# Peptides against a protein of PDB entry 8HF1: the designs that were tried, part 97

Target 1, 320 residues: chain A of PDB entry 8HF1
Amino acid sequence: NVMLYATKPTEVMVSFPHQEQVLTVTRLISAEIEKFYVSLDLMNIGVQPIRRSKSLQCLRDPSKKSFVKQLFNDFLYQMKEYGIYAASIAIISLIVEFDIKRRQAETLSVKLMHRTALTLCEKIRHLLVQKLQDMTYDDDDDNVNTEEVIMNFSTPKVQRFLMSLKVSFADKDPKDICCLVFVERRYTCKCIYGLLLNYIQSTPELRNVLTPQFMVGRNNISPDFESVLERKWQKSAIQQFRDGNANLMICSSVLEEGIDVQACNHVFILDPVKTFNMYVQSKGRARTTEAKFVLFTADKEREKTIQQIYQYRKAHNDIA

## One batch from the design tools (peptide; made by RFdiffusion4, then SolubleMPNN)

Design b2_p16_7_s3 (from b2_p16_7 with E6T H10V P13E D16E)
Fold by OpenDDE base, seed 2:
Structure b2_p16_7_s3 (fold): chain B 320 residues (1-320), chain A 16 residues (1-16)
Amino acid sequence: as target 1 above (320 residues)
Amino acid sequence: PYPRITEPPVFEEIPE
């Protein structure tokens, strides 16, 4: 049920310069991952026992290699789209995941595969942190979380996003803020959450104003594969946002129709709107009289973005 | 570092 709510939010576009420049460190990291893929393809991990439940078969890569490659591909995407600072947070999530999988490994060969992946993540983390420290005079690890470091090591898109949050919410009452941030991919939610925590902590005007939370959309994968911990965390995050203990929620576009989130006054679309359903669902959350629906676009894609929004508006009015 | 944006964000309203 597309709840056609009568309140039309103000649709706003924020432009950012297109980034063509590939940093040397990002090229080095990409090359290390490609070398690792060649090594990974040569690893004999044996035939993994096909656990008999048919629903489990689609998700359990019998080789477990495709999942390792997926995590690194997701990391490479985050590094490209959000920058080195976001990548330094994203790599920690890979380290945690590979350490868990290393401990849970049923065979020595699988354990070794996850150990090799973990060693690569540690090398990548070192390269990223070293690059963040190039702007800090003091070798203190705590100095990498300044507003200046975050901004200088974030893509133009992320810089514009952070500046837009600062301008929109500086010195406001936390109770007057109900903000959604939509991202395309589920793994981006946690990365942007970590980035926002550090940015808010380093920005006095936001420190007591914004309390972020994140929500990973339920994969259409049977509830049997979601860890009990992940389900508990999602439930807690939603409840904190409903109770006003969190006033900014980062969510993936895969908000299934079933997450009853309160009416918001701000909706930020960090990644391009690729589908009409994403447009309607995200816009339909901005329901207050002064609600803003904010899109981020590269300058070169500005006209294309406007035309897409006009097409979506037309299609929405034809259904209403 | 990436190119540092110093200009404030422009909130351009998308016309009806």
Scores: peptide ipSAE 0.638, ipTM 0.969, DockQ to the pose 0.813
Fold by OpenDDE base, seed 5:
Structure b2_p16_7_s3 (fold): chain B 320 residues (1-320), chain A 16 residues (1-16)
Amino acid sequence: as target 1 above (320 residues)
Amino acid sequence: PYPRITEPPVFEEIPE
């Protein structure tokens, strides 16, 4: 029972400046995706086989145009919320997914649809990587993973998050760290994981301090669509975190599914807390002595965030 | 690039 343990974590807020400036490359990529949606709507992919499972009837067929649009919309969200550097990692996940779907395609029309999506992803990847290289004199892809490049091509939110990790954990004993990072969306877990690996590797004071893992919650839509590989990976990641072989875990709404992780001394909420359940479940993981519950907010939303936390505290006390 | 933040993060405790 998450509510029973009396140690109230210290609730901390970190503010970041609102991002008003839209980069030219971000506008170009968005325009290319919108052009692709027009072309996608004109594609005849034929009648998709109706999967007869009643539980699957609510499932978006992953071969449908709507699923392709969902992946690109999720990418556009990541590029907006986390920045160009995070987008360069996120696009690889789309490339992998569309290549799998292209290979699994039962029809030439579906195969062509996924091939066209893949071609767009490769174009987007080149535009992103080229933009990261604008700060590097060397054409070497390895040079884009510096602390400077990561920070300069991340949104103010992500910059404040990375700086907060550096200040919180620089030169600490790895054994003294048990950190959760909560994100809103499942696909963000892998994106932020890849970003953190590169950031930790580029930051000497964190290289031997932070060992990140990620977990994606079970697909509420159907456990049958979780690949055996994803389920094995999730079990391994959770076990590594339980065994202390990882000390930072990135997760989404996983806590709603009853994944039991140990008591943590740090809980970071990277995205806005949208529900009382998310607040209680995430805060309920910060159970050690001197545990910190850290929220990120835009400066303009600071007062609204504080008021929302007071409402959640009140609601929690009324149930306790 | 995005606007580069140079100032360290301020950890503001949310009052009770």
Scores: peptide ipSAE 0.651, ipTM 0.970, DockQ to the pose 0.805
Fold by OpenDDE base, seed 3:
Structure b2_p16_7_s3 (fold): chain B 320 residues (1-320), chain A 16 residues (1-16)
Amino acid sequence: as target 1 above (320 residues)
Amino acid sequence: PYPRITEPPVFEEIPE
């Protein structure tokens, strides 16, 4: 009976121009990663134990090579979808992960593999930072975190997202804001979090208005691989959002795991809605009066996005 | 740099 009175959020769409132009630096980075994959395939690291994960979907090939390739493929996706500025943050997460794996390596061949991956990540970081500095008069790393640099080195999707946050929340009371931002991939949560911290700090109208946090859902991979630190961070992040110490939460597919988050007045879907479950779960968090459910779409995909939402609305009404 | 968007975002309501 309580489900009948859920206020339906206003479903809105924000269009962005399709990015057709590939920057020279992104082509260079992609070519360096492809060269590295050729060298990685030639490396003899010995036989790695195949851990059969019972959950069919993420065949994370437990091969140490497949994990390295996955991280670089995830980075390439991040650079393509969110831009050079987001990629400069994402590459730091790869550096940290490969340094941990290098230190934990049981064999010299595995240590060398992770060292070679680190050297490539450092080269990629320098190429990205140098490109961000091309717009700054001062070679100081801190000068790359301006609103202008963030906007000029972000994809049209990310530019529209940041502008939508600024228009929606400029000079508002932080207590009146309960915002969710949904992204498709786990690594995107931390990258968009770092981007938002820098954008909010560079935007006076948002500095004392938005306090972001991020949450990554439990890997369907056994809770044994989640560090005790990651589980503590996740619990702390949820608690800060419940207590109102954070008013913007960046989430991946976390809602599938039954994480109870309060009623929100804004839900932003930064990536395409690929599943009916993602649609229902994310929309189901926009429960306040005048709540907004905001989708981002490329102009060329506008009609396709509208038709997908109509199909999801129909399917939701047929089960309600 | 990417093409810089200067126009404000339009929040287009998805009709019923």
Scores: peptide ipSAE 0.630, ipTM 0.968, DockQ to the pose 0.808
Fold by OpenDDE base, seed 1:
Structure b2_p16_7_s3 (fold): chain B 320 residues (1-320), chain A 16 residues (1-16)
Amino acid sequence: as target 1 above (320 residues)
Amino acid sequence: PYPRITEPPVFEEIPE
């Protein structure tokens, strides 16, 4: 009975300083969104006809106001957790979504609501871009994608993450890298993907080393609202990662989708591990002999994080 | 800008 000791990955913690400083621009943006919520609540959108379309989402938000608020709340979370640079990428996704919803609007009132949301997103985009440009001498959009701008306008967590990638993968053979990056929220996958693309392009030591992809979890709520484009993207991204054409995958919930991903040598947990299932599932992807399972924690939460990992280890050993 | 981290990340192994 050769107990195949499944080589447990080395569990590693990377600490980052807690971000206490609230930037003026982030306060301004938050205040503009709050002001918009007040205006949105006053908008008479009328009773939308309950179209019998199988999408439970149309039943849950007859006014479509909650969806608008959700997108802005998701944006506010990204801006807070990942910083201004990540927010500048995230806002583009909101612009695209609100423009789609504006075009699909069945009533003038709904069209106007989405137009107002879009106008706010453009204002936010300008505020973010202007702030990124404060460090650039030239107004060229390409100058905002430098390593320096990315790092200076990213939260300490994101800075530590990017530095950890650089230290871990600088000048390595791309074939020797199989990396997963777990994030809590599905929309963060795309945001961090865009940030990471720009960072890799600006970082010579990573430019030919890391090829990122992202995967967004299936919306269980309405498979009909998953654009055919999103499904195609997911399938393509997974296939590229399986084929070794991509060596870094950003994901929120790989296993909830039943996606068989290859054994990885690196698993980065960018956001706090909130559940035992997330711990087991993410750790269970680090299956190589030298696999690393890397957690990011605020310095103030270091002890709490360690204790939580001990609890999860114990619980995992009791089930295994 | 956010506070710039200049120190390399320390990979602290979580003890068994």
Scores: peptide ipSAE 0.656, ipTM 0.971, DockQ to the pose 0.811

Design b2_p16_7_s4 (from b2_p16_7 with I5L E6T H10V P13E)
Fold by OpenDDE base, seed 3:
Structure b2_p16_7_s4 (fold): chain B 320 residues (1-320), chain A 16 residues (1-16)
Amino acid sequence: as target 1 above (320 residues)
Amino acid sequence: PYPRLTEPPVFEEIPD
């Protein structure tokens, strides 16, 4: 009987200062989106077919308007939680999506709705990029991707995350690194991936050390809405991580889908652990000797986070 | 800009 002593990962907490800094540019962008919602509610786009989702709970209004509002609400969340720099990457994904929907529009009214949303995204992108350039002497778009600009326009949470990566992985052998980064939302995976690419490229100690990839969970709604391209990308990203061609993987909700990811030495939880399943599944990937399970918490939520982890540990031991 | 953090991250172990 080889008792496979499953090495328990070391559970670690990294605190960051909670500051409700409302920047003028973020207020302006929020106000422009609110004005757009008033205009959107007045648009007549005709009757949209109600797709009954079989899963009872979230009546996602299958209206093309509800989808537009969801994308802007997810953008507003990313701007609030990750900052202006992350928002400048996130807005590009909205531009791409609304341009696709504009081209695929079956009616002139739906085409106009997606065009108006696209024009707002381009205005938001300009406001964000202009604010990043206020710290650069050169108006060149490439100069906004420096370590200094990334750090100064990221929230304290994102700054602590980037600093934690630098301290953990500076000048290490890429082969000794197997890192997972968990985020709550699907759209955050691509946003944090773009931010990490720029940060690694601007940080000499991480250049040629970290090679990031990202994977998004399957949309619970319908595998038919996942583009063939998205499914190919997910398979390729997982394979690159298994082959060691990538050593850092950004994930959202992927572990609920039974995706077999290798044993990792680092697991970073960038967003709050909201469910017991997310705790068990993410912690269960930190299986190497001396593996670390790292949580990020605001200083004001530190005690509440510790108590939540004790509740999850107790519940896990009662099932085991 | 946001407040720039200058102090290194503290990795606090969550006790048993």
Scores: peptide ipSAE 0.648, ipTM 0.969, DockQ to the pose 0.791
Fold by OpenDDE base, seed 5:
Structure b2_p16_7_s4 (fold): chain B 320 residues (1-320), chain A 16 residues (1-16)
Amino acid sequence: as target 1 above (320 residues)
Amino acid sequence: PYPRLTEPPVFEEIPD
């Protein structure tokens, strides 16, 4: 009986310095969003029809003030955790969403609310792009997509992540790479995807080596608001990754929903592992020979991260 | 800009 010792993936940690400094532009943007929240609270949008779905989950009406605030709070989180460059990509997704909601608005008051949100997003986009251009001699938007600009306007966490990809995959055969990148939040998948496309295009050693895709988990909280386009994109992205037409997949909580992805040789966890389920599901995808499971941690949280991994290992061995 | 990291990432294996 050759017990096929399922080769446990090598668990690896990459540390990054904690970012304490808040940039002036990020303070200005945060202050403009807070001023907008005060204005938003004063807006009379009327009584919104409560879609009573039979499920006890209060369907968050996407036309409500709370949904507008959620999108800006998600943007503020991305700007804080990933930096100004990632925020310049993230704001475009808000612009698209608010323009769709403005066009779909059943009332003039709701239309005006989404127009005001859109105007703020355009102001934020201008402030971000102007800040990226401070390092370029030419006013052309294409000059902000260099490796240098991406790295200088990314948080230490994102810089360490990009450097770790470059060191791991520079000049490798694309066929030898099957990589998953896990992030906490669904909106981060698209933001990091856009950042990686620009970084790979600006980095010769990764050109034609890494072909990224992203997969957003099904919105279990509001399946009725999951667009047909998002579902079509998810199916296409999974198929491209299965067929080897993509070799890097950015995922959020997708594995909790039982989406079957192939065995990978690299699993990167960009955000902190907050649950035992996330640990088991993500680690369980690193199944090839010599597979690596890579965690990112702030230097100050290094010991806490190690202790958390030991607790998860123990809990996993007690159930296996 | 953020503090620019110049040193390569260290891949530290988490012991058993």
Scores: peptide ipSAE 0.651, ipTM 0.970, DockQ to the pose 0.797
Fold by OpenDDE base, seed 4:
Structure b2_p16_7_s4 (fold): chain B 320 residues (1-320), chain A 16 residues (1-16)
Amino acid sequence: as target 1 above (320 residues)
Amino acid sequence: PYPRLTEPPVFEEIPD
């Protein structure tokens, strides 16, 4: 039960300019993925042995073409919503996943499918890194992790988010910070975590102030496919946040795990609030006297966002 | 690159 009687956080909106311009590199990457989908549809992977895992949700066999397409679609979403820099981190997660699946492949056809996906990911990684290097005089991979490169290759939304963290937390005591960052998708948690690590390391005012962690909500795919390592990591991340060893937690869902997260003084909603339930739960974590609930909106969607918050406030008051 | 934002973020309180 999120106690409805928590002190009402200050609800704050941060606007950002709508990004209409599609960069040439993002068009090239999208075209390469679409070309790969055509090739993937032509691949004969055979009838996979029905692993009679008793869990009804095993319909998403991770060896299927649909799972490969899902990972690339999630990557395309991250590239669109967060930008080229975030995409350069997101693609590494695909590389790791496809290499694991390639090694675990029970058939040569499935092994080849994951190898072809991996080869595309390496091509995409090269295109992204090359584009990040266009602003750096040196081919040194460390030079792409500067505050300037991160900001110049992030969408206006992500730029406003990073600037909001810097303004909110510069030179503060780490003990006075308990921050949640909500994102829509599980894969975004890891991507934004990697981006924040690099941004904090490149920002002197934040280096010893913010210690981020991430939490990936339970895979709707059977808990049998969650690696024992992922579950151990998740428990460790939550414990570090409870113990105050981490003061910023990135999460996609608070509900799915029944995780009692402590009362926070900051809640950032990086992605649009799509449901009343998400609104109540995320807002219900901002429980300190001076707690802030921060929303990010495109300028063109500002009025629609305000009206949506008023509808959620009304609906919350009608239930309380 | 994306358009570089130079202005600090404005924290606009959503009125009651």
Scores: peptide ipSAE 0.654, ipTM 0.970, DockQ to the pose 0.807
Fold by OpenDDE base, seed 2:
Structure b2_p16_7_s4 (fold): chain B 320 residues (1-320), chain A 16 residues (1-16)
Amino acid sequence: as target 1 above (320 residues)
Amino acid sequence: PYPRLTEPPVFEEIPD
């Protein structure tokens, strides 16, 4: 048994300045969401009919309000961590979700709740788009997707990430690229995917070089709650990446051990590595001879990040 | 706008 010594990837760190500045628009949006939470807590949505599926005896009504709050909390996280431009994409996903739920509402009270959430999302979208347009001389909605607007309305972390992609992949053969991008949260995959599509379209050196896809990790929630559409889309995205029709895959850290993706030459960790398992699983995908494992860290957390990587390396060598 | 980064990313190898 020739133990193929899996060539250890080169572990690389890219630092970015810590963002202390809270923009006025971000504060306004956060305040509007907090006002909405107060209103949401006062909403009587009634007792929802217990669908007789034996397992979810949990009061469905708290779950509907809690899901609305979860979506807005994930949006607030994306706005904070990735910036206004990423938030303008993330809010569209909330609009789509709340419109679907409004149409699927079994009661008038639940329909009204999702309508109120949708109205807030449209207000947030307007505030974000207006702020993106402040840099465009022309009121044309199409001008907000330029490299300049994307970079100026992205956090230092996202700016460093995009610059790192440009430097790493400019004018390369798309066949020589197999890139994974790991993010912490499920909803971040779609947000960063939309941002990358617009960035690649606006960056000539990356046009026809990078073809992104995203994959949402399976929630440990029963396969009965995964939409048939989501499962079909995940299967299609994985297949496109396997077939080489996509060469960059955005994944949440909740990659269950069972997703057989190809050996990659680049692995980017956009969010902090919080667990040893995430470190081993993500690093274990960088298997080519020249594979790079790239971490993004705030300058203030640089030393802490290095120490964590040394601890994970030690723990990995003690198990191997 | 956020602070615009003008400097290229530095790829710092994490030593063994």
Scores: peptide ipSAE 0.649, ipTM 0.970, DockQ to the pose 0.794

